Peptides against a protein of PDB entry 3V4L. Designs and how they scored, part 208

Target 1, 386 residues: chain A of PDB entry 3V4L
Amino acid sequence: GQPLAKDKVALLIGNMSYWEHPKLKAPLVDVYELTNLLRQLDFKVVSLLDLTEYEMCNAVDEFLLLLDKGVYGLLYYAGHGYENFGNSFMVPVDAPNPYRSENCLCVQNILKLMQEKETGLNVFLLDMCRKRNDYDDTIPILDALKVTANIVFGYATCQGAEAFEIQHSGLANGIFMKFLKDRLLEDKKITVLLDEVAEDMGKCHLTKGRQALEIRSSLSEKRALTDPVQGAPCSAEALVRNLQWAKAHELPESMCLKFQCGVHIQLGFAAEFSNVMIIYTSIVHKPPEIIMCDAYVTDFPLDLDIDPKHANKGTPEETGSYLVSKDLPKHCLYTRLSSLQKLKEHLIFTVCLSYQYSGLEDTVEEKQEVNVGKPLIAKLDMHRGL

## One batch from the design tools (peptide; made by RFdiffusion4, then SolubleMPNN)

Design b2_p21_6_s3 (from b2_p21_6, 13 letters changed)
Fold by OpenDDE base, seed 1:
Structure b2_p21_6_s3 (fold): chain B 386 residues (1-386), chain A 21 residues (1-21)
Amino acid sequence: as target 1 above (386 residues)
Amino acid sequence: KEFKVVSYSPDADRTVITYKE
């Protein structure tokens, strides 16, 4: 019969905004596009940008809690990385220069933990370099992997080689995702799908002799990303997994704020990623005696590291939100919260209405505090390890 | 057109190749 997945769960990490390393761009687009494709494949997707070592560890731990017997697990990573002695290391954004294995996440350690969950399929898609790091002399003593015939690695590049992005004036995919996205929805065994992606990448003149896809697998069954999820969640664990995923994707409800001057503000929320939310404000009612008014958001929790220079923009793009801007209401002020994984408490902030009356030179301000609880990934309490 | 190819390599200073088409 056709293979069934008990459930399908994906963790996507895109690291770009490195502190001590070259900044990347493609992981933004790649994580977003892959999220949308995997959602069409009935994956529960957690999508995270710009994680520290601690945040990456916690994201992996939360992902492992979503894994169970017969569940399909997919880990995608785009960012800096290296490979020493066949061990792949994902580089967090806070990694020192030079970085070592103690500053990085070993993919083979994650694989070991996934095998302990008795998963139905383990897929790793690694859009990172596989060049040796000569500053890391550590030989990880990895325990022998269990003999499971359900593992697939898709490496964006071959062993000892580099993976690349092409930075133009606009947004573009990384090289791997550019070819992967065109085939990802095909009803094929995952190793066959990746082999076709490798052929497509091999035809590209830009990457020829520089980057080639490598497939490493032990997959003995015809498993595909298109494999249907087995029925309604019948186990307590499946219900918990569904609830945990739903919590990580719950947006605050849109609200109408009423100010004493008679101005009404619509406050709305949109998810760009599991850790990235857009707040938008719009004037929905203005008394005629008020000639100008703007609704600013301010006084965010310090843990979010919100730069006021990038807040309250007239376009989503001016906040750094280029992907969801088409789905957002027009004629708002926009603020991008890009680090929701850092939020320990409720998201409390101030809506400040600045307005001017006809015939008065002075601007008047009114303020309202708003508590929206824990939005998106902040509901998972990723900080419980301190 | 100028485009920048950026490597995902640890070696920060060598990772940027600017191509001119």
Scores: peptide ipSAE 0.275, ipTM 0.772, DockQ to the pose 0.735
Fold by OpenDDE base, seed 3:
Structure b2_p21_6_s3 (fold): chain B 386 residues (1-386), chain A 21 residues (1-21)
Amino acid sequence: as target 1 above (386 residues)
Amino acid sequence: KEFKVVSYSPDADRTVITYKE
């Protein structure tokens, strides 16, 4: 019969805004496009940008809670990385220079934990360098992996080689995602799909002799990313998994705020990623005696590091939101919250209406406090130290 | 056009290859 997945879960991490390392750009586009493709494949996708070591550990732990017997698990990472002694290390945004294995997440440790969950398929897509880190001679003593015959690695590059992005004036994919995205929806065994991606990448003159896809697999079964999810979530475990994923993806409801002057504001929310939300405000009703009015958002929690200079923009693009801008309503003021994983409390902020009456020179302000609870990934309390 | 190739190696302070087309 056709293989069935009990469920399908993906964690996508894109690190770009490194503190002590060169800044990247492609992971933004790559995580976004891969999220949309995996959602079309009925994956439950958690998508996260710019994680610290601690935040990456917690994201992996939450991902492992979504895994169970016969579930398909996919981990994608785009960012800085290295490989020592066949162990792949993902570099967090707060990693020191030089970094060591103690500052990084070992992919083979994650694989071990996935094998303990008795997953149906384990896919790792690693868009990172595999060059040795000469500053770290630590040999991780990994316990022997179980023989599960359900593992697939797609490495963006060969062992000891570098992976690259091409930075230009626009948004572009990394080299790996550029070719992966064109094949990802194909109903093929995942190793066959990745082999076709390797052939397509091998035709690229820019990466020829510098970057080539490597496939490492023990996959004994004909499993595909297109494999259907088993229909009835009959187990208490499946219900818990569905609830846990739903919590991480719940947007605040859109609100209509009414001010004393008779102005009505629509406050709306959109997810760009599991940790990135756009807030938008629009004037939906204005009394005729009010000649000008604007609705600003302010007084955000300090944990979000919101610069007021980057808030309340006339376009999504001016906030740094280039991907979801087409799906947003027009003629709003836009604010991008890019670090929702840092939110420890409820998202409370102020909506400030500034307005002017016809024939009055002075501007009037009215304020309303808004509590939207914990949006998206902030519901998982990723700051709970174990 | 100038485009910047950036390595995903953190040691790559040196591997910003600016290609001129």
Scores: peptide ipSAE 0.326, ipTM 0.795, DockQ to the pose 0.715; fails the geometry check
Fold by OpenDDE base, seed 5:
Structure b2_p21_6_s3 (fold): chain B 386 residues (1-386), chain A 21 residues (1-21)
Amino acid sequence: as target 1 above (386 residues)
Amino acid sequence: KEFKVVSYSPDADRTVITYKE
C-alpha cells in the first residue's frame, strides 16, 4: 500500500535580522512560500522569523513535542550557518561575532532527539553555509546516532562551500528555495525529488560551480512529502499534538468596538508567520455629525519592542508586510507585530479613536483597552526559562 | 539591473558579488 504518515509536522526558521552579522532577505520569502506548500501537503507548520539562541532552542523543543512514532518531521532553516567536523550549526540572530558552537544550534543534536521519537521520516533542509568556522575549534562530542533508514538531508550547498541569495530590488527566493518550491508538491520519493532539484540548480548559470545541492540519505523506503496522513487521531498523544499545534495557530477573533460617540471600529487579525501578526482597524460605522475619525492601536506590551512610527500604516507594505498584503482587507490602518515569541503576558493594547464633530474645532479622543489573550506562537510560552 | 549575491557565511560582506546586467 502507499506509505502513511501518522502525522506531518514542520518547523521552518528564517533568520535575517542578525545583530552582529550581515542581514539577509531571502529567508522571509523562503519560509513563507515553503509554509504554504507544506500546508498543501497537510503538514502542521510552525514558521518563525528572526530567533535568538534561546528562542531557537525553545522552538526546537516544541517541535520535538509534536513528533512521535511514524510522524514525518521536517526542519527547514535559512540563515547563516557553518559546518565543523560534519556537524551543521544554525546561527541565531543574537550570535556574537565571531560565533562558536555554544552560541549555535547543532542539527545533529536535533536529529538524535528526532530518532528517539521513532519518526517515520526525518527531513532536514538546510539553506545555510557549510564553510568551516575557524574560530570554533570545539569538537562536539555527539552521542552516536541510532542506525535508522528514515533520514534525509538536503543541504543547499556542498561540504565546505557557501550558500547564497540573490538580492534584487524586489523580494526573491534564495537559490535553494527557488528550485525546491517548483518540485515540492510532486508525488516522488523525497530523495528523488531532491535529486531533480539538484539537477535544476545545476543548470542555473548564476550558481554553476559556486553552489550545488548535496543530498545525504539513509532512506531505504519509498517515503514522499505527499504521503497521506493517517485518518482521525486515535491516540491521546495524537490529540495532544493536534491541540498543541492548534494553540500555536489560533488567531484572535475579529471584533467590533463601539465607542460612546456612536463610531464602530472593526478590529481584525492576520497571521504572516507563527510569530508575526498583522492587526488592522477600519471604521465600519460613523455618525453623520462626526466629520473626521481615525482609529489607532497603541500601548502594546514592552516585550514586543513596537516602534509607534511603524504602527498604524495606511498599507501593509509600509509595516514591512509584503507577502500577506493581498489577503488583507483594504482601507484599514495596519500594524505588524513581528516578535510574538517575546510576549510574556496577554496581548493587551489600546484602541484610540480620534474624531471631530461638525462645528467643533477641538479633536475628541475615546480609548478602549483590548485583551486578545496570547496569539499564535505566544500560546507556547517560548520564553518560560527567562 | 544591479543585483547582489550575498553569502550565508559570517564573512558575507567580503563575498557580496555585485552583478550588473
Scores: peptide ipSAE 0.278, ipTM 0.773, DockQ to the pose 0.804; fails the geometry check
Fold by OpenDDE base, seed 4:
Structure b2_p21_6_s3 (fold): chain B 386 residues (1-386), chain A 21 residues (1-21)
Amino acid sequence: as target 1 above (386 residues)
Amino acid sequence: KEFKVVSYSPDADRTVITYKE
C-alpha cells in the first residue's frame, strides 16, 4: 500500500538580513512559496525569517517537539552556509565575520535528534553554500547516526560549490526553489522528484557548470511528500502536537475600536510568516463633522525594533511586505512586525486616531491601548534564556 | 535585461555576476 505519514511537519528558515554578511533576497520568496506548497501537502508548517543563533536553536527545539514516531519531518533552510568535513552549517543572521561552527547550526546534529524521534521520513532541503569555511578549523565529533533508511538531503549545490540567487529588478526565487516549486506537488518518491528537479536545473544555462542539485539519500521505502496523513489524531502525543502547532499559528482576532468622537476603526491581523505579522487599520465609520481621520499604530514593545518610518504605510509593499498584499484588505494603513520571536511580553501597542473637525484647523488625537496577547510564534517564547 | 547572480557565500560581493540579456 501507499505509505502513510502519522503527521507531516516542516520547519522553514530563511535568513537574509545578515549583520556581518551580504544581504540576501530570495529566501523571503522561497520560504513563502514553499510554505504555501507544503500546506497544500497537509504539512504543519512553521516559517521563520531572519533568525539569530539562539532563535534558530529554539526553532529547531520546537520543531523537534512536533516530531514523533512515523511523523514526516522536513527542514528547509535558505541562507548563508558552509560545509566542513561533510557537516552542513546553517549561518544565523547574527553570526560574526568570520563565522565558525560554534556560531552556526549543524544539520547533522538536527538529523540525530530527528532519528531519536523515530520519524517516518527526514527531508533536508538546504539552499545554502557548501563551500569549505577555512576560518573554521573545528572538527565536530558527531555521534554515529542510526541506520533508519528514511533520510533525504536535497542540496541546492554540489559539495564545495556555491548556491546562488538571481536578483532581478523584482522578487525572484533562489535557483533551487525556482525549480523545486514546479515539482513539489507531484505524487512521486521524494528522491525521484528531486532527481527531476536536478534535471530541470541542469537545463538552465545560468546554473550549468556553477550550481547543480545534489541528492544524498538513504530511503528504503517509496515515501513522497504527497503521502496522506493517517486519520484523526488518536494519540495524546498527536493531540499535543496539533495543539502546539495551532498555538504557534493563532492570529489575534480582528477588533472594532470605538473612539469618543464616534469614529470606529477596524484593526486586523495577517500572518506573512510564523514570526511576521501585518497589522492593518481602516476607518469603518466616521461622523460627517470629521473631515480628516487617520488611525496609526504606535508605541510597540522595544524588543520588536519597529522603525516608525516603515510603520503605518498606505500599501503593504511600503512596509516590506510584497507577498501577502493580494490577500490583505485594501485602503488600510499597514504595519509589518517582522520579528515576533523577539517578543518577551504581550503585544501591547497604541492605536492613535488623528482627526480634524469641519471648521477647526487643529488636529485632535485620541488614543487606545490594545493588548493582543502573544501572536503566532511569540506564544512559544523563543527568547527564553536570553 | 540585466540581472545579478548572488552567491550564498560570505564572499558573495566578489562573486556577483551581472548577466546582460
Scores: peptide ipSAE 0.306, ipTM 0.781, DockQ to the pose 0.797

Design b2_p21_6_s4 (from b2_p21_6, 13 letters changed)
Fold by OpenDDE base, seed 4:
Parts: C-alpha cells; sequence; structure tokens
Structure b2_p21_6_s4 (fold): chain B 386 residues (1-386), chain A 21 residues (1-21)
C-alpha cells in the first residue's frame, strides 16, 4: 500500500539580514511559497526568518519535539552556508566574519537527533553554498549515523559549489526554489521529484555550469511528500505534538477598541511567518464631529527592535511586507513585527488615537494599552537562556 | 535586463552578471 505518515512536520528557516555578511533577498519569498505548498501537503509548518545562532538552536529543538516514530520531518534552509568534510553548516544572521563551525548549525547533527526520534522520513532541502570555509579548521566529531534508509538531501548546489539568487527589481525566488515549487505537489517518490527538479534546473541557461541540484539519498521506501497523514491522533504524544504546533501558530484575536471620544478601532493580526506578524488598525466608527482621526500603535517591547519609521504605514509593502498584502484588509495602518522570537514577555503595546474636532486646530490624543499575550512562535519562549 | 547574481557564500565576490536578454 501507499506509505502513511504518522504526521508531517516542517521547519523552514530563511536567513537574509546578516550582520557581518552580504544581505540576501530570495529566502523571504522561498520560505513563504514553500510554507504555502507544504500546508497544501498537510505539513505542520514552522516558518522562521532571520535567526541568530541561539534562536536557530531553539527552533531546531522545538522542531525535534514535534518529531516522533513514523513522522515525516522536513528541514528547509535558505541562507549563507558552507560544507567542510561532508558536513553542512547553516550560518545564523549573527555569525561573525569569519564564521566557524562553533557559530553555525551542523545539519548532520540535526539528522542524528531526527534518527533518534525514529522518523518515517527525513528530508533536508538546503539552499546554501557548499563551498569549503578555509577559516574553519574544526573537524567535527560526528557520532555514527544509524542506518535508517529514510534520508533525503536536496542540495541546491554541488559539493564545493555555490548556490545563488538572481536579484531582480522585485521579489524573486532563489534558483533552487524557483524549480522546486513547480513540482513539490506532485505525487512522486521524493527522490524522483527532486531528480525532475534537477533536470528542470539543468535546462536553465543561467544556472548551467554554475549551480546544479545534488540529491543524496538513502531511501529504501517509496515515500512522497504527498503521503497521507494517518488519521486522528491516536497517541498522547500525537496530541501533544498537535497542541505544541497549534500553540506556536495561534494569532491574537481581533479586538474592537472604544475610545472616550466615541471612535471605534478594529485591531487585527495576521501571520506572515511563525515569527513575523502584521498588526493592522482601522477606524470602524467615527463621530461626525471628528474630522480626522488615525490609530497608531506604539510603545512596543524594546526586545522587538521596532523602528517607528517603519511602523504605522498606509500599506503593508511600506513595512517590508510584500507577500501577504493581498490577504490583508485595505485602508488600515500596518506595522510589521519581524522578530517575535525575541519577545521575552507578553506583547504589550499602546494604541494611540490622534484626532481633530471640527472647528478646533488642536489635535487630541487618547491612548489604550493592549496586551495580546505571546503571539505565534513567542509562545515557545525561544529566548530562554538569553 | 541587468541581473545581479548573489552567492550564498559570504566570501564570494558579488559577481554582477549582466545578462542581455
Amino acid sequence: as target 1 above (386 residues)
Amino acid sequence: KKFKVVSYSPDADRTVIEYEE
């Protein structure tokens, strides 16, 4: 019969905003599009942008808590990376220049931990460079991997080669994701699917002789990303996994705020990623004596590093949100919280209503504090130990 | 059109590959 997955879980990491390294762009689009595709495949997806070393470690730990016997685990990474001695290193955004293995996450260590969970399938999709880092002389002592015959690596490039993005005057996928997305929903053995992606990428004149997909597989069964999830969670562990995932993806409820002047504001929340939320405000009722009014959000926790210059924008795009703007209400003020993994406390902020009465020149302000608890990934307390 | 290719290697020289369509 067709293999069944006990569950399907994916961790997607896109690192772009490096402190000491060249900034990337494609991982934003790649993580977003892959999230939507994997959701159509009934994956529980955690999607994270711009993680530090510590945040990446915690994201991997939380991902491993979602893994169990017969669960399909998929790790996707897009960002800077290197390969030394056949070990793949994902580079966090806070990595020093030069970086070493001690500043990076080893994919083979993650694979070892996934094998301890007795997973049904382990898929790694690595959109990073595989060039040797000559500044890292560390030979990682890896424990011997178990023979599980359920491992697939899709490397965006060959060993010792570079992976690339093509930066246009707009949003574009990285080279790997550009071809992967067109086939990801196909009901094929994952190694066959990736082989077809390799052929498609090989036809591209831009990548020919520069970047080629490498498939490394030890997969004895005909497993596909389309394999159905085994029915209702029959175990306590499966229930815990479902609750843990749901906890990490719970948005705050939409709120109606009422001000003393009689203005009513709708406060809404949208997830762009598991660590990226958009807050939007709209005036839903205005007394006729009030000629102008705006509802600003302010006084965010300092750990979120919210620049007021990028808050309270008339469009999602002005906040740096280019992907979810079509799904957001129109005629709001928008604020993008891009670092929810840094949130140490409850998300408390101020809604400031600025308004003017007919025939008065002076602007009046009213303020309300809002506590929305821990939104999305902030419920996992990924900052524990910082 | 001019395309900028960016390597996912921090040490890679930013090869701006100008592609003429």
Scores: peptide ipSAE 0.300, ipTM 0.778, DockQ to the pose 0.707
Fold by OpenDDE base, seed 5:
Structure b2_p21_6_s4 (fold): chain B 386 residues (1-386), chain A 21 residues (1-21)
Amino acid sequence: as target 1 above (386 residues)
Amino acid sequence: KKFKVVSYSPDADRTVIEYEE
């Protein structure tokens, strides 16, 4: 029969806003597009941007909690990285310069932990460099991997080589994702799919002789990303996993705020990523005696590091949201919360209405506090160790 | 068009600016 997955879970990490290293751009687009494709493949996807070492460790731990016997696990990483002694290291955004293995996450350590879960398939898609880090002389003593015959690595580049993005005047995929996205929905053995992606990349004149996809696998079965999820979760663990994932993707409900002046505001929420949410406000009713009114969001938790200069924009694009802008209501004020993983408490903020009456020169302000609980990834308490 | 190629190696200060004429 066709192989069945007990469930399908993916963790996607895109690091671009490095503190001490060159800033990237493609991981934003790559994580977003891959998230949408994997959702069409019935994956439970956690998508995270710009993680610190601590946040990456916690994201991996939460991902491992979603894994169980016969579950398909997919880890995607786009960002800076290196390879020493056949071990792949993902570089967090807070990594020092120079970085070492102690500042980075070893993919082979994650693989070991996935093998302990008796997963049905382990897929690693690594859009990172595989060049040796000469500043890290540490020989990682990794425990011996089990022979599980269910492992696939898709490396964006060959051993000792660099992976690249091509920065244009607009949003563009990284080189690997540009070709991967066109094949990802095909009902093929994952190693065959990746081999076709490698051939497509090999035809690209920009990458020829600079970057080539490498497939490393021990996959003995015909497993595909298209493999159907086995029916209704019969185990308590599967129910807990489904509930935990659902919690991490639950948006706050849209609110209608009524002010004493008779102005009504619609407050809405949209997810860009598991750790990135857009808040939008619109005036839905205005009394005729009010000539002008604006609704601002303010007083965010300090943990979110929200600059007021980047809040309450007339377009999603002015907030740095270029991907979900088509799905958002028009004629709102928009605020992008890009660090929901940092939220320790409930998301409490103020909606401030500034308005003017006909025939009065003075502006009047009314304020309402809004508590939306823990949105998206903030429900996982990724900070439980701080 | 000017394209900026950026390596995913942090040590790659080499922004290869490819000029397509």
Scores: peptide ipSAE 0.373, ipTM 0.822, DockQ to the pose 0.713
Fold by OpenDDE base, seed 3:
Structure b2_p21_6_s4 (fold): chain B 386 residues (1-386), chain A 21 residues (1-21)
Amino acid sequence: as target 1 above (386 residues)
Amino acid sequence: KKFKVVSYSPDADRTVIEYEE
């Protein structure tokens, strides 16, 4: 019979805004597009951008809590990375220059922990370099992996080689994701799907002789990303898993704010990623005596590092939100919160209404404080160890 | 058009290959 997944869970990490390393661009697009594709495949997807070492560790721990016997686990990473002695290291955004294994996440350690969960399938998609880091002489003594015959690695490049992105004036995928996205929805054994992606990438003149997809698999069964999820969650563990995932994806409800002047504001929220939210405000009612009226958001928690110069933009694109802009309402003011993982407390902020009456030169302000609780990934308290 | 190819390697400062299309 066709294999069944008990559930399907994916963690996608895209690191691009490095502190001490060259900034990347493709991980933004790659994580977003892969999230949408995996959701069409009935994956529970956590999507995170620009994580520190500590935040990456916590994201992996939360991902491992979603894994259980017969669950399909997929880890995708796009960013800086290296490979020493067959061990793959994902580089956090706060990694020093040079970085070492002690500053990075070892993929094989994550695999060991996934094997302890008795997962049905373990897929790693690693869009990072596999060049040796000569500044790291650490030989990780990894315990022997269990023989589970359910592991698939898709490396964006071959051993000792580099992975690349093409930076131009527009949004573009990395080289790996460019070809992966065209095949990902195919009802094929995951190793066959990745082999077709390897052939497609091998036709690319830009990467010829520089980057080639490597597939490493112990997968003995005909498992696909299209494999259906087993029906109604019958176990307490399945309920806990579903609740844990739901917490990381709960948006605040849209609010209608009423000001004393009689102006009504719609406050809305949209998720770009599990740690990235767009706030938007719109005037839904204005008394005729008010000639000018704007609703600004301000007084955000300091932990979010929000520059007011980048808040309250007339377009989503001016906030850096190029991906979800089509799904947002028009004619709002937009603010992008890109670091929700840093939120320790409830998201409390001020909505400031600035308005002018007909025949008065002076601008009037009214303010309302809004508490929206912990949005999205902030519900997981990824900072509990600090 | 000039395209900047960026490596995901720590040595990436050296591997900015400008391709002219």
Scores: peptide ipSAE 0.356, ipTM 0.825, DockQ to the pose 0.743; fails the geometry check
Fold by OpenDDE base, seed 1:
Formats: sequence, structure tokens, C-alpha cells
Structure b2_p21_6_s4 (fold): chain B 386 residues (1-386), chain A 21 residues (1-21)
Amino acid sequence: as target 1 above (386 residues)
Amino acid sequence: KKFKVVSYSPDADRTVIEYEE
């Protein structure tokens, strides 16, 4: 019969804003586009940008909680990385320079833990370098992997080679995602799909002799990312998984704030990623005696590290939100919360209305505190170990 | 157009290739 997935779960990590390493750009676009494609494939997708070591560990732990017998697990990573002795290391944004295995996440350790969940398929898509790190002489003693015939690695590059992005003046995919995205929806065995991606990359003159896709697979069955999810969640575990995923993607409801001056503000929320939310404010009603009014958001929790210089922008793009801007209402002020994983408490902030009356020189301010609870990934309490 | 190729290697400061189209 056609293979069925019990469920399909993906964790996508894009690290770009490194503290001690060169900043990347493509992971933003790649994680976003891959999220949209995997959603069309009925994956439950957690998409995370710019994770520290601790946050990456917690994201992997939460991902592993979503895995169970016959579930398809997909891990995508885009960022800095290295490979020592056949072990792939994903580099967190807080990694020191130089970094070592102790500062990084070993993909083969994650694979071991996925195998313990008796998953139906394990797919790793690694858009990272596979060059040796000569500063790390640690040979990880990996326990023997179980012989499961359900593993697929798609490496953006071959062993000992580098992966690249092409930085233009605009947003662009990484080289791997550029070719992967065109085929990802095809109803093919995942290894056949990746082989076609490898051929497409091999035709690119920019990558020829620099980057080539490598496929490692033990996949004995004809499994595809297009394989249908087994019908209604019949197990308690499947229900818990669905609820946990839904909880991690719940946006705050839009609010209508009413100020004493008679101004009404619409406060809205949009998800860019599981850890990235856009807040937008719009004036929906003003009395005619008020000539000018603006609604600013301020007083965010310190854990979010919100720079006021990047808050309350006239366009989503000025906040660094280039991808969801088409889906946002126009004529708002926009603020991008890019680190929702850091939120320990409820998201409480102030909406400040600044306004001017006709014939008065002085600007008047009114403030309202807003509590939106824990938005998106902040509901998972990833920080419970600190 | 000038474009910058950036490596995902930790040593990436050395592997920035600027191409002119």
C-alpha cells in the first residue's frame, strides 16, 4: 500500500546573527520558504531563527517530544557548521571564536534520539559547511546507531567542502534551498528527489567545483515527504502533539484599544516565524479635533532585547521583516519581536498614543498596558532549565 | 552587478569571493 505517516513534524533552524562569526542572510529566506512548502506537505513546522546553544538544545528537545512511532521527523538547519570524523556540528549564534564540539549541537546525537522514538522517517537537511574544524580535536564517542532503514541526509555540500550563499542587494536563497524548493513538493521517494536536486545544482555554473549536494541514506522503503498523514489523531500522543504544535503557533487576538481622547487603535499580531512576531498598530478612529496621532509600542520585557530604534516603523521592511510584509495591513506602525524564545513571563508592553489637538502646540500622551500572554514559541517555556 | 559569495565556514572571512557580473 502507499506509505502513511502517523504524523509529520519539522524543526527548521536558521542561524544568521552570529555574535563572534560572520553574519549570514539566506537562512531567513530559506527557513521561511521551506516552512511554507512543508506546510503544504501537511508538516507541523516549528521555525526558529537565531538560537543560542541553550535555545537550540531546548528546540531539539521539544522537537523530540513531538516524535513518536511512525512519525516523520525532518530537521533543517541553515547556518555555520563543520564536520569532524563524519559528525556534523550545528553552530549556535552565541558560539565562541573558535568554537568546539562542546559549544555546538551534534546532528548524529539528535539522530540517535530520533531513532529511539521509532520514527517512520528521519530526514536531515543540512545547509552548513562540512569542512573540518582544526580547533576541535574532540572525537565524539557516539553510541552505535540502531540499524533503522529510515534515515536520509541531504547535505548542501560534500564532505570536507563549504556551503555558500550568494549575497545580493536583495533577499536570496542559499544555494541548496534555491534548488531544493523547486522539487520539494514532488511525489517522489525523498532520495530520488534529492538526487534530482543534486543534478540541478550540478548544472549551476556558480557552484560547479565548489558546492555539490551529498546524499546519505539507509532508506529501504519508498517514502516521500508527500506521503499522507494517517487520518484523525486516534492516539492520546497524537492529540498531545497536535495541541503542543497548535500552542506554539497561537497568535494573540487582535485588540481594539480605546483612549480617553476618543482615539481608537487596532493592535494586531502576525507570525513571521515560531519565534518572530510582528506587532502592528493602526488608528481606526480619531476625533476631528485631533490633527495628528500615532500609536507607539514600548516598555517590552527586557528578555526580548528590543531596540527602540527598530520599533514603531512605518513599514515592515524597516523592522527587518521582508517576507510577511505583503500579508500585513498597510498604514500601520510595525515592531518586530525576533526573540520570543527568550520570553520567560507574559508579553506585557505599553501602547503609547501621542496626539495633538488643533490649536495646541503641546503633544499629549495617553498610555495603556497590554498583556497578550505568551505568544507563539514562548508558550513552550524553553527556558525552564535555567 | 557585484555579488558576494559567503561561506558557512567559521573561517568565512577568507572565503568571501566578490563576483562582478
Scores: peptide ipSAE 0.368, ipTM 0.823, DockQ to the pose 0.797

